# Peptides against a protein of PDB entry 3LCN, part 27

Target 1, 96 residues: chain A of PDB entry 3LCN
Amino acid sequence: QYTENLKVIVAEKLAGIPNFNEDIKYVAEYIVLLIVNGGTVESVVDELASLFDSVSRDTLANVVQTAFFALEALQQGESAENIVSKIRMMNAQSLG

## One batch from the design tools (peptide; made by RFdiffusion4, then SolubleMPNN)

Design b2_p15_1_s1 (from b2_p15_1, 6 letters changed)
Fold by OpenDDE base, seed 4:
Structure b2_p15_1_s1 (fold): chain B 96 residues (1-96), chain A 15 residues (1-15)
Amino acid sequence: as target 1 above (96 residues)
Amino acid sequence: MKRIEELKEKIKKRR
């Protein structure tokens, strides 16, 4: 299911945030839940910002936008493995 | 759902 693959993808993205001291799997699950329930980039970022004030709003927006793009890619037939590989490359560059 | 609520409660306790 796209939901389970999206959780893995979002978790990989969150793992790229330096000094992010939260349960990544739980946060990824929450982001996906918000998206599935009709959240927008703005509404999901607002929710996350209320919980994680140590992470910049721009960083949170980057994570959430990545989740929406990943969902679209999955729906268009791209493999989760390929998306995760791309995110790993992005994480190796910079995030924060 | 339960895990998310637990996460929120942990965050509240730190503030």
Scores: peptide ipSAE 0.206, ipTM 0.781, DockQ to the pose 0.349
Fold by OpenDDE base, seed 1:
Structure b2_p15_1_s1 (fold): chain B 96 residues (1-96), chain A 15 residues (1-15)
Amino acid sequence: as target 1 above (96 residues)
Amino acid sequence: MKRIEELKEKIKKRR
């Protein structure tokens, strides 16, 4: 029931990756699909690393871990808007 | 699912 909000959250996180030249919406959708189908941090990172070899494994792991943390936050009652705002601030700090 | 397969095909074509 949190899949649509999670897609938005993951897309915001992906938007913070410098020079990531992919369809962010499609990639976010795929990450969420993998998670809801029983993916782990490790298995999802492995899949993404096979597709996006120009992005460091550490960066991919950061994205995936953020998705899992966001899912937990949603389940605990935090709003998607609040989570997106936090991610946007983190993106700005990483680029500064 | 279709869009994901299209994404994979697009990436494969660039390699």
Scores: peptide ipSAE 0.208, ipTM 0.782, DockQ to the pose 0.358
Fold by OpenDDE base, seed 2:
Parts: C-alpha cells; structure tokens; sequence
Structure b2_p15_1_s1 (fold): chain B 96 residues (1-96), chain A 15 residues (1-15)
C-alpha cells in the first residue's frame, strides 16, 4: 500500500548519510522489506548494523526510526512529497 | 528478494 512511497522516503534519508558507499535504492528496499515483514526498530537496526559496519548504530537507528514515523505519517494521510521535503531539509541542516 | 540477496553477497565478498 505505502511500500513504494516508503522506499522513496527511506532512500532520501539514506542519501543524507556522509560517505555511505552502498546502493541507496537497494538498502531502502531492504529496510522496507524488513518493516513490512514485522521488523521492529531494534531488529531492523541489528540487521543493518551487521551489514554496514561503517555506519554508526545511532545513525542506523535514526534512519530506521524515520522509516517507522514516515509509515505512520503516510497512513495518517500525509503526502510522500511533504515527508521527502522535510527529510531533505533535515539532511541539508546535518551537512552544514 | 534476489536483488537484496545480491546486495548481501556483495557485502560479504568485500569482507
């Protein structure tokens, strides 16, 4: 239902990680897959941490929490475009 | 699924 929009949103969040040397679309797809298959913040972070040791656990937790919040926002009727715009602003602020 | 497994295998090969 919201999986495709969530993939776009998660990809935008991942794009804000400095020096992240992975295919963003692939990782976003994987995060969404884990979530829709009943993953929790903790279990998804654990899985990602096992794969991406160059990214801090805190950063991964921030990405995953953002995904869960975004899913809730989508379900409440917020547009994907609005959510993406917010994330872009956050990414820009974190890079400054 | 296949795409994700390919990603996981690529990561394993780098280690």
Amino acid sequence: as target 1 above (96 residues)
Amino acid sequence: MKRIEELKEKIKKRR
Scores: peptide ipSAE 0.207, ipTM 0.782, DockQ to the pose 0.363
Fold by OpenDDE base, seed 3:
Structure b2_p15_1_s1 (fold): chain B 96 residues (1-96), chain A 15 residues (1-15)
Amino acid sequence: as target 1 above (96 residues)
Amino acid sequence: MKRIEELKEKIKKRR
């Protein structure tokens, strides 16, 4: 169930990227797949950068790092709803 | 995986 919650969390983070013209759910699924199969921040960012040249490497790194932190939070017992709420608030502030 | 391959192919076609 952690993987499904993580997909929701990553999707919320991706939704904060301006002008990101991709299927957010599919991209979130791919990020989670890479992470659970042993990806590192660096390797996942490299993969995403190869696919999405319109998004800065720093932005991609921020998304990926958020995913890793969220996974740790889930494993420590934080609710997915709380994590999503935090990300939504951060997205709103970043777009302002 | 099939879905991811579809995503990659869509991206490739735009280039």
Scores: peptide ipSAE 0.201, ipTM 0.778, DockQ to the pose 0.361

Design b2_p15_1_s3 (from b2_p15_1, 8 letters changed)
Fold by OpenDDE base, seed 3:
Structure b2_p15_1_s3 (fold): chain B 96 residues (1-96), chain A 15 residues (1-15)
Amino acid sequence: as target 1 above (96 residues)
Amino acid sequence: MERIKELEEEIKKRR
C-alpha cells in the first residue's frame, strides 16, 4: 500500500511543475518503481534526466528528494492525505 | 503501461 500512496504523492508533486509535458501518472509510477527497486536520489535523477529533457535536473532532484522524504514519512505513520496536502500547499506557494 | 512493464523486466534481468 505504501507504493500506491507514494505514486499519488509523487503525482501531486509533479503537478506543481509548470509546462510539464509528460504524463504525470506515468512518470510518478516510474519514479516509485525505481525507488522501491533500490534507487538512490542520484541514480533516480540520472535516469529521469536521461529520459526527459523537458524538465531541468534541479527540478527532477527536488521531485525525487520529496519522494524519498514522503516514503520515510509514510513508514513513520504519517497519512498519505496529510503529505499530499502539504505538497499541494507548497506547489501553490511556489507558483506565486 | 507497456513501457513500465519493459522497465520492470529490465530491472529483473539486472538482478
Scores: peptide ipSAE 0.062, ipTM 0.683, DockQ to the pose 0.137
Fold by OpenDDE base, seed 1:
Structure b2_p15_1_s3 (fold): chain B 96 residues (1-96), chain A 15 residues (1-15)
Amino acid sequence: as target 1 above (96 residues)
Amino acid sequence: MERIKELEEEIKKRR
């Protein structure tokens, strides 16, 4: 039930990556698909690292961990809009 | 739905 919101959240996180050359929507959908099919942080990072060599493993790990934290926040009743806003602020701080 | 099926096939192809 959180799948669509999680896609939006992950896409916002990916949008903060400098010089990201992959399709953000595609990667966000893929991450969420892996998570809802029982992926762990480790297994999802391993999969993404094997597919996307343009992004460092550490950056991928940061994205995936954010997705899992966001999923937990959604389950605890936090709105997708609030989570997106927090991620946007973090993106701005990381680039500043 | 179509895109999800494509991604699922791609996952199966790589596993």
Scores: peptide ipSAE 0.079, ipTM 0.700, DockQ to the pose 0.250
Fold by OpenDDE base, seed 2:
Structure b2_p15_1_s3 (fold): chain B 96 residues (1-96), chain A 15 residues (1-15)
Amino acid sequence: as target 1 above (96 residues)
Amino acid sequence: MERIKELEEEIKKRR
Protein backbone atom coordinates (compact mmCIF):
# COMPACT_ATOMS: atom_id res chain seq x y z
CA GLN B 1 0.00 0.00 0.00
CA TYR B 2 2.73 2.48 0.99
CA THR B 3 5.59 0.41 -0.43
CA GLU B 4 6.49 2.62 -3.39
CA ASN B 5 6.33 5.84 -1.37
CA LEU B 6 8.44 4.25 1.35
CA LYS B 7 11.09 3.28 -1.22
CA VAL B 8 11.32 6.92 -2.32
CA ILE B 9 11.55 8.12 1.28
CA VAL B 10 14.26 5.61 2.22
CA ALA B 11 16.21 6.46 -0.93
CA GLU B 12 16.18 10.15 0.07
CA LYS B 13 17.51 9.22 3.51
CA LEU B 14 20.30 7.08 1.99
CA ALA B 15 21.25 9.95 -0.33
CA GLY B 16 22.34 11.95 2.72
CA ILE B 17 25.01 9.41 3.74
CA PRO B 18 28.53 10.61 2.88
CA ASN B 19 30.82 8.18 1.04
CA PHE B 20 27.98 5.71 0.49
CA ASN B 21 29.23 3.23 -2.12
CA GLU B 22 26.14 1.05 -2.62
CA ASP B 23 23.30 1.54 -5.08
CA ILE B 24 20.74 3.72 -3.29
CA LYS B 25 17.71 2.34 -5.12
CA TYR B 26 18.80 -1.24 -4.49
CA VAL B 27 19.35 -0.71 -0.76
CA ALA B 28 16.09 1.24 -0.37
CA GLU B 29 14.12 -1.52 -2.09
CA TYR B 30 15.77 -4.15 0.10
CA ILE B 31 15.03 -2.25 3.34
CA VAL B 32 11.37 -1.91 2.37
CA LEU B 33 11.24 -5.57 1.37
CA LEU B 34 12.55 -6.62 4.79
CA ILE B 35 10.08 -4.33 6.60
CA VAL B 36 7.00 -5.53 4.70
CA ASN B 37 8.08 -9.12 5.37
CA GLY B 38 7.91 -8.55 9.14
CA GLY B 39 11.36 -7.20 9.94
CA THR B 40 12.02 -5.21 13.10
CA VAL B 41 14.47 -2.34 13.46
CA GLU B 42 17.01 -4.70 15.01
CA SER B 43 16.57 -7.56 12.54
CA VAL B 44 16.74 -5.25 9.52
CA VAL B 45 19.86 -3.52 10.86
CA ASP B 46 21.46 -6.93 11.51
CA GLU B 47 20.73 -8.04 7.96
CA LEU B 48 22.05 -4.82 6.41
CA ALA B 49 25.18 -4.83 8.56
CA SER B 50 25.95 -8.38 7.41
CA LEU B 51 25.65 -7.38 3.75
CA PHE B 52 27.09 -3.84 3.66
CA ASP B 53 30.32 -2.72 5.31
CA SER B 54 30.47 0.74 3.71
CA VAL B 55 28.47 2.38 6.51
CA SER B 56 28.49 2.06 10.29
CA ARG B 57 25.86 0.11 12.21
CA ASP B 58 24.74 3.36 13.84
CA THR B 59 24.15 4.96 10.44
CA LEU B 60 22.19 1.90 9.30
CA ALA B 61 20.10 2.06 12.47
CA ASN B 62 19.31 5.72 11.79
CA VAL B 63 18.16 4.89 8.26
CA VAL B 64 16.03 1.94 9.36
CA GLN B 65 14.42 3.86 12.22
CA THR B 66 13.58 6.65 9.78
CA ALA B 67 11.92 4.09 7.51
CA PHE B 68 9.70 2.79 10.32
CA PHE B 69 8.73 6.31 11.40
CA ALA B 70 7.98 7.23 7.79
CA LEU B 71 5.76 4.18 7.36
CA GLU B 72 3.78 5.17 10.44
CA ALA B 73 3.51 8.75 9.17
CA LEU B 74 2.19 7.53 5.81
CA GLN B 75 -0.39 5.37 7.59
CA GLN B 76 -1.48 8.43 9.58
CA GLY B 77 -2.09 10.39 6.38
CA GLU B 78 1.09 12.43 5.98
CA SER B 79 2.09 12.88 2.34
CA ALA B 80 5.23 11.28 0.94
CA GLU B 81 6.25 14.69 -0.44
CA ASN B 82 6.17 16.24 3.03
CA ILE B 83 8.22 13.40 4.53
CA VAL B 84 10.80 13.62 1.73
CA SER B 85 11.08 17.39 2.24
CA LYS B 86 11.79 16.90 5.95
CA ILE B 87 14.49 14.33 5.17
CA ARG B 88 16.12 16.66 2.62
CA MET B 89 16.30 19.38 5.26
CA MET B 90 17.85 16.93 7.75
CA ASN B 91 20.39 15.77 5.15
CA ALA B 92 21.37 19.38 4.41
CA GLN B 93 21.84 20.12 8.11
CA SER B 94 24.00 17.01 8.63
CA LEU B 95 26.27 17.98 5.69
CA GLY B 96 26.92 21.44 7.24
CA MET A 1 12.95 -6.14 -10.36
CA GLU A 2 14.91 -9.35 -10.87
CA ARG A 3 17.20 -8.83 -7.88
CA ILE A 4 14.27 -7.95 -5.60
CA LYS A 5 12.45 -11.10 -6.69
CA GLU A 6 15.54 -13.13 -5.81
CA LEU A 7 15.69 -11.51 -2.38
CA GLU A 8 12.00 -12.25 -1.78
CA GLU A 9 12.66 -15.92 -2.49
CA GLU A 10 15.66 -15.90 -0.14
CA ILE A 11 13.51 -14.44 2.66
CA LYS A 12 10.84 -17.10 2.09
CA LYS A 13 13.47 -19.86 2.31
CA ARG A 14 14.77 -18.53 5.65
CA ARG A 15 11.30 -18.63 7.24
Scores: peptide ipSAE 0.069, ipTM 0.688, DockQ to the pose 0.151
Fold by OpenDDE base, seed 5:
Structure b2_p15_1_s3 (fold): chain B 96 residues (1-96), chain A 15 residues (1-15)
Amino acid sequence: as target 1 above (96 residues)
Amino acid sequence: MERIKELEEEIKKRR
């Protein structure tokens, strides 16, 4: 099970969002919880959008899609450290 | 942890 690694990865993605007003750890844990309980990109985004009005639907969709791609990468044998490093680089480029 | 447990119970109730 990749649940704990996925929480770390999603938290790194959330940390790249400017002016994010929610608890990063809390939101990351909730996203992973929804995914492991059979959520789809659409259903997870819908749930998050209903709970967190400070974040746009497009931003939420980007985060959730990243989580699903990261889960696939973990299942294919990529390390959590490598995935986190990629996300950190993407966050830095997005802020430039 | 406390809030996550509450969310787990909410998801369980929706199933």
Scores: peptide ipSAE 0.075, ipTM 0.692, DockQ to the pose 0.149

Design b2_p15_2_s2 (from b2_p15_2, 8 letters changed)
Fold by OpenDDE base, seed 2:
Structure b2_p15_2_s2 (fold): chain B 96 residues (1-96), chain A 15 residues (1-15)
Amino acid sequence: as target 1 above (96 residues)
Amino acid sequence: MKKIEELRKKIKERR
């Protein structure tokens, strides 16, 4: 079970979205819940797009795909801390 | 499913 770690990871990814004025914790929890209930990249993106029309579909897809990759990485034994660090570095690069 | 709807509502209510 990696749901709690995945929430932290997704929250870090969401924090990198410029001008995203939503509760990061709630959105991260929502994304993870959709995934563990059988959501696909496409279905989760569709749901998020319906809620957050100010965020591009590409940005949402990037967030969701990151969540799926992170889940696989966790299952393969990568630490949540390492994954978060990678995402944080990516966020910093995107802000430059 | 119920929890999903609850979170969706929470997100909407805070906007």
Scores: peptide ipSAE 0.512, ipTM 0.901, DockQ to the pose 0.813
Fold by OpenDDE base, seed 1:
Structure b2_p15_2_s2 (fold): chain B 96 residues (1-96), chain A 15 residues (1-15)
Amino acid sequence: as target 1 above (96 residues)
Amino acid sequence: MKKIEELRKKIKERR
């Protein structure tokens, strides 16, 4: 039930990756599908690393862990808007 | 399964 909000959240996180030249919408949807089909942080990172060899494994792990934390936050009642705002701030801090 | 593979294919095709 949180899949659509999670896609938006993951897309915001992906948008913070410098020089990430992929379709963010498709990648976000793919990550969410992997998670809801029983993926773990490790298995999803492995899949993404096999697909995007130009992105560091640490960066991919950060994206995936953020997705899992965001899913937990949604389940605990935090709004998608609040989560997106936090991620946007973190993106700005990482680039600044 | 089909949807996951479809998305993977779409991602690869656009690269």
Scores: peptide ipSAE 0.507, ipTM 0.899, DockQ to the pose 0.769
Fold by OpenDDE base, seed 3:
Structure b2_p15_2_s2 (fold): chain B 96 residues (1-96), chain A 15 residues (1-15)
Amino acid sequence: as target 1 above (96 residues)
Amino acid sequence: MKKIEELRKKIKERR
């Protein structure tokens, strides 16, 4: 169930990227799949950068790092709802 | 790996 919650969390993070013209659900699923299959921050960022040349590497790294931190938080017992709320707040502040 | 490639393909095809 962590994978499903993580997909929701990553989707919320992706929704904060301005002018991101991709299917957020598919991209979130892809990121989670890469992570649970042994991807590292570096390898997942490299993969995403190869697909999305219009998004800066720093932005992609921020998304991926957030996913790894969220996974750890879920494993430690934090609710998905709390994590999503934090990300939504960060997205709103970053766009301001 | 099949699922990874499938998702990669789906992402690329929608562009």
Scores: peptide ipSAE 0.508, ipTM 0.899, DockQ to the pose 0.820
Fold by OpenDDE base, seed 4:
Structure b2_p15_2_s2 (fold): chain B 96 residues (1-96), chain A 15 residues (1-15)
Amino acid sequence: as target 1 above (96 residues)
Amino acid sequence: MKKIEELRKKIKERR
């Protein structure tokens, strides 16, 4: 199942947010559960924004869109390790 | 659905 790999991927993305003082594991799990239960980018961003008002909606949208793209990539046969590596490179540039 | 609600609560309680 892609769910566990997606949690790892989303956690890596969240770790790139500067000054994000939340339990990354729990937030990643929450995002994945919202997605697999039929959430859209918009609905998941709205939910996260209600919890984390210190993070911009653009940053949240970036995280959520990454999760959806990662899920599609997993379904297309890309390895979780490869996706995580790409996210690490993106995190090294900037997020905020 | 219960799991989602439980996680939301857990996240809120840890803040």
Scores: peptide ipSAE 0.507, ipTM 0.899, DockQ to the pose 0.839

Design b2_p15_2_s4 (from b2_p15_2, 8 letters changed)
Fold by OpenDDE base, seed 3:
Structure b2_p15_2_s4 (fold): chain B 96 residues (1-96), chain A 15 residues (1-15)
Amino acid sequence: as target 1 above (96 residues)
Amino acid sequence: MERIKELKEKIKKAR
């Protein structure tokens, strides 16, 4: 299974959110468990939006969509390291 | 499901 790798990937994505003062490890695990237990982009975004009113719905949607894309990439054989590096670059470039 | 509930509570309490 890919759950542990996906947690690392989602944590990297969350680390790119400015002024996000939540425990990233807990939130990443939470998102992954929602996904692997049958969550959809919409249902997971709704859940996160109810918890984190200080984060825009668009930002949450971006995080969740990234998680689903990453899961597909892992299943197709891409390494977690490659996916993390891509996200890190995106985080850095989105600060403008 | 139990872990999901646990995590949600931990996230809430960490605030």
Scores: peptide ipSAE 0.693, ipTM 0.945, DockQ to the pose 0.780
Fold by OpenDDE base, seed 1:
Structure b2_p15_2_s4 (fold): chain B 96 residues (1-96), chain A 15 residues (1-15)
Amino acid sequence: as target 1 above (96 residues)
Amino acid sequence: MERIKELKEKIKKAR
C-alpha cells in the first residue's frame, strides 16, 4: 500500500506551488484518493482545474503527472524519502 | 467516495 507515502509525496509537490493558499494536506489526500479510485491524469487535472481556477492548468498537470510517476517509482522499489528529496530539489527550481 | 466528497467540501469551505 503506497497511499500514505503518495500523500506525503504529493504534499511536497504542492508545497512547491507559489502562492498556493489551500490546505495542502487535504488537497494531497484528495488527489491521491482520486487516483486510487481510478482517476487518470486527464480526469484528475480536470477535477483540480474546476476547483482551483487560480492555478494554471499546466501547473496542475505537473502535480498530477508527478503523482503518477511517483506511484510508479514506489512500485519499482524507490523509497518515499528519495522521491520526496527529488521533488524538493525540483521545487527549488519553482513551478511558476 | 464519501471521503472524496467530504474532502472536496472541506477544501471549498477552507477558503
Scores: peptide ipSAE 0.693, ipTM 0.945, DockQ to the pose 0.855
Fold by OpenDDE base, seed 2:
Structure b2_p15_2_s4 (fold): chain B 96 residues (1-96), chain A 15 residues (1-15)
Amino acid sequence: as target 1 above (96 residues)
Amino acid sequence: MERIKELKEKIKKAR
């Protein structure tokens, strides 16, 4: 199970959202739990959109899709550290 | 599921 690593990864992704005034750790855990309990990209985005109306749906979709891709990467053997590093670099450029 | 509900409430209350 890669839930703990995925939480870290998602948290890093969320940290890239400008003016996001939510508890990143809680939101990251929330997203991961939704995913591992059968959530799809669409259903998780819908859930987040209902909670965070100040964040664009596209931005939320980007976060969720990143989580799904990261989970696949972890399962294929990529290290969490490497994934986090990539996300950090992406955050430094632009998100949403 | 209980943790999910808990987190959702925590997220809402943290605002």
Scores: peptide ipSAE 0.694, ipTM 0.945, DockQ to the pose 0.768
Fold by OpenDDE base, seed 5:
Structure b2_p15_2_s4 (fold): chain B 96 residues (1-96), chain A 15 residues (1-15)
Amino acid sequence: as target 1 above (96 residues)
Amino acid sequence: MERIKELKEKIKKAR
């Protein structure tokens, strides 16, 4: 029920990664589906690390943890728009 | 699960 909102949120987070030359929508959907199919932070990071060897494990972990926190926030009643706004602000403040 | 496999292949091919 929150999968579509989570895809948007994860896409916003991925958009903050410098020099990330992947289809953001495909990657966001991939991450969300791994999570809803029982993935943990570690297992999803491991999967992404095997796929994107040019992205640091710390960066991938940050993306995945953000997804899990966002899912919890959605379940607690926070709007997707608010979460996206926070992530956008964080992306703008990031040193890369 | 089928969609996961499809997405993984699409991601790999896009690079």
Scores: peptide ipSAE 0.695, ipTM 0.946, DockQ to the pose 0.863

Design b2_p15_3_s2
Fold by OpenDDE base, seed 4:
Structure b2_p15_3_s2 (fold): chain B 96 residues (1-96), chain A 15 residues (1-15)
Amino acid sequence: as target 1 above (96 residues)
Amino acid sequence: SSKLEKLREKIEELK
């Protein structure tokens, strides 16, 4: 139900990673698919780390945890737009 | 890229 919104949210988070040259849309889709297929923070991070060794494990963990929090927020009734806005602000602060 | 191809394959496996 929330997969499409979650993809947008995860994409926004990925967009905040400096020097990340991967296709954000596909990476976001993959993360969401892993989550909805029963992945945990640890298992999803492990998978991503195996694919993107140039990105720190801490950065990947931050992305994945954000995805899980966002999914819970969506399920609790928060709008995707509001979640995206928060992430955008966090991205700006981290790059400042 | 090789990574993108791998990613696409993994995505299709989970769909």
Scores: peptide ipSAE 0.638, ipTM 0.936, DockQ to the pose 0.982
Fold by OpenDDE base, seed 3:
Structure b2_p15_3_s2 (fold): chain B 96 residues (1-96), chain A 15 residues (1-15)
Amino acid sequence: as target 1 above (96 residues)
Amino acid sequence: SSKLEKLREKIEELK
């Protein structure tokens, strides 16, 4: 029930990765599908690392962990808008 | 791209 909101949230997080030359919408959709089908942080990171070897494992882990935290926040009643705003601020403040 | 095609296939498998 939170899948569509989670896709938006994950897409916002992916948009903060410098030089990421992949379709953000499709990558976000794939991450969410892996999570809702029972993936763990480790298994999802492993899958993404196999597909996107130009992105560091630490960066991928940060994205995936953010997705899991966001899902929990949604389940606890936080709005998708608030979560997106927090991520946008984090993206803007990141210096690489 | 080849990666995009692979990604699309993986997504369809999970839907």
Scores: peptide ipSAE 0.638, ipTM 0.936, DockQ to the pose 0.927
Fold by OpenDDE base, seed 2:
Structure b2_p15_3_s2 (fold): chain B 96 residues (1-96), chain A 15 residues (1-15)
Amino acid sequence: as target 1 above (96 residues)
Amino acid sequence: SSKLEKLREKIEELK
């Protein structure tokens, strides 16, 4: 039940990556699918690294860990809107 | 194939 909200959240996180030229919606969908199918931070990062070699592993790990934390937050009752807002602020700070 | 095409294929495999 959190899948669609998680896609939106992950997409917001991906949007903060400079010079990332992939389709954000598709990448977000893939990340969420990997997670709900039993992926771990390490396994999801490995998969993404194999596809997007221009993005550092640290950046990918940051995205994936954010997804896992967001999923936990959703399960604990935090709204998707609130989580997205936090990520947007973090994206802005990282670009500064 | 393009990265997008590969991604599309992987997504469909997990759906």
Scores: peptide ipSAE 0.634, ipTM 0.935, DockQ to the pose 0.810
Fold by OpenDDE base, seed 1:
Parts: sequence; structure tokens; C-alpha cells
Structure b2_p15_3_s2 (fold): chain B 96 residues (1-96), chain A 15 residues (1-15)
Amino acid sequence: as target 1 above (96 residues)
Amino acid sequence: SSKLEKLREKIEELK
């Protein structure tokens, strides 16, 4: 139900990672698919860490946790636009 | 890239 919105949200979060050279659209899709197929924060982080060893585990964990929180927010009625805006602001404020 | 191709394959497996 929230799959497409979650993909957009996760993509926004990924866009905030400095020097991330992967296809954001595909990575976002993969993260969402892992989540909707029963993944946990830990299992999804483990999978991503195995694929993207140049990104710190902490950074990956931050992305994945954001995805889970965003999914909860969507389910609670928050708009995708609001969630994206919050993430965009966080990206702008984060240290490199 | 090889990594992108691997990712695509993983995605297709989950669809």
C-alpha cells in the first residue's frame, strides 16, 4: 500500500549520503522490497553492508531505520510529502 | 556495472 511512497522517501534519504555512487532508484527499490518481504533493521543492514562495503554500517543503519520509521509514519497518516521534506532538511544539516 | 546487475537480479528475485 505504501510501497511507492516509501521508495521515494528512501531515495531522498540515500541522496543525502556523500560520495554514494550507486543507482539510488534501484537501491531504494531493493530496500523497500526487503522490508515488505519481512526484513528487519538488522537483516536489511546486513544485506546492504555486503553489497556496499564502501558505506559505513552506521550510515546504512541510519538509512534503514529511517525507512522503517517512515513506513510507520505513513501508516499513521502522515503524508509522503511531509516525510520527504523532513528528510531533505536532515540531509542538509548533516555533517559530511 | 556488475554491482548494478547483481542488484537488479536480487530485485527480480523479490518481486
Scores: peptide ipSAE 0.638, ipTM 0.936, DockQ to the pose 0.984

Design b2_p15_4_s1 (from b2_p15_4, 4 letters changed)
Fold by OpenDDE base, seed 1:
Structure b2_p15_4_s1 (fold): chain B 96 residues (1-96), chain A 15 residues (1-15)
Amino acid sequence: as target 1 above (96 residues)
Amino acid sequence: SEEIEELKEKIKELL
């Protein structure tokens, strides 16, 4: 129910990573899959780190934690559009 | 980890 919106949200977060050379849509989908199947922040980060060594563990952790908080925000009634907008702003600030 | 906990705090404030 929240999975499709969460995929969009996570993809927006991934889009803010400079020089990210992995498939954003695939990674976003995989993160959401791991989360909805009972993954924790630690376990999801471990999985991603093992697969994508071109991205730092800290960066991956930031993405994954963002996903978890975004999911919570969705469950609390915040719109996907608002969450995406916030992430977009965060991405812009990190580049500035 | 402690590092992840710090990120949690930061992200929680932003979202």
Scores: peptide ipSAE 0.101, ipTM 0.696, DockQ to the pose 0.030
Fold by OpenDDE base, seed 5:
Structure b2_p15_4_s1 (fold): chain B 96 residues (1-96), chain A 15 residues (1-15)
Amino acid sequence: as target 1 above (96 residues)
Amino acid sequence: SEEIEELKEKIKELL
């Protein structure tokens, strides 16, 4: 039910990663797929780290945890637009 | 790990 909104949210988070050279929409879709198929933060990070060595494990963990909390926020009634706006602000304030 | 837990708490506060 929230998969499409979650893809948009994760894509916004990925867009804040400097020198990210993967297809953002593809990676966002893959993260959401792993989550809806029972992945945990650790297992999803492990999977992503094995596929995308250009991104640090800490950065991947940040993205994945953001996805899980965003999903919880959506389920609690927060709009995707508000979540995206918050992430956009976080991206702008990040120094690395 | 400790770093991951710190990131989780930061994200939890912001979202």
Scores: peptide ipSAE 0.094, ipTM 0.688, DockQ to the pose 0.028
Fold by OpenDDE base, seed 2:
Structure b2_p15_4_s1 (fold): chain B 96 residues (1-96), chain A 15 residues (1-15)
Amino acid sequence: as target 1 above (96 residues)
Amino acid sequence: SEEIEELKEKIKELL
């Protein structure tokens, strides 16, 4: 139900990663695909880490955890726009 | 890690 909004949200999170060398839309889509198909934080991180070694495992975990919390927020009625705004603020506060 | 836990808490507060 929330796949498209979640893709946007995850993409916003990925956009905050400095020197990210992967296609943001593709990675966001893949993360959401894994989540909606029953992935857990651990399994999704493991999958991403095996595919994208240019990103630290901690960074990947941060992204994936954000995705899961965002999904919960969506399910609780929070708007995608509001979630994106919050993530954008978090990105701006990141030290790299 | 502790860093991840801190980040999770931050995310919980914001989302």
Scores: peptide ipSAE 0.100, ipTM 0.686, DockQ to the pose 0.027
Fold by OpenDDE base, seed 4:
Structure b2_p15_4_s1 (fold): chain B 96 residues (1-96), chain A 15 residues (1-15)
Amino acid sequence: as target 1 above (96 residues)
Amino acid sequence: SEEIEELKEKIKELL
């Protein structure tokens, strides 16, 4: 139900990763796919770490956890637009 | 790890 919005949110989070060499849209789609098919934070991180060794496990965990929290926020009635805005602020703060 | 837990809390505050 929240698949497309979650893809947008995850893509925004991925866009904040410096020197990210993977296709953002593809990775966002894959993360959402894993989540909607019953993945947990741990299992999704494990999967991503096995595929993308150029990104640290901690960074991947941050992205995945953000996705799960975003999903919860969507389910609680928060708009995708508001969540994306918060992610943008988070990205800006992480860049220093 | 503790670092991950701290990050989770920061994310939880924003979302």
Scores: peptide ipSAE 0.092, ipTM 0.682, DockQ to the pose 0.027

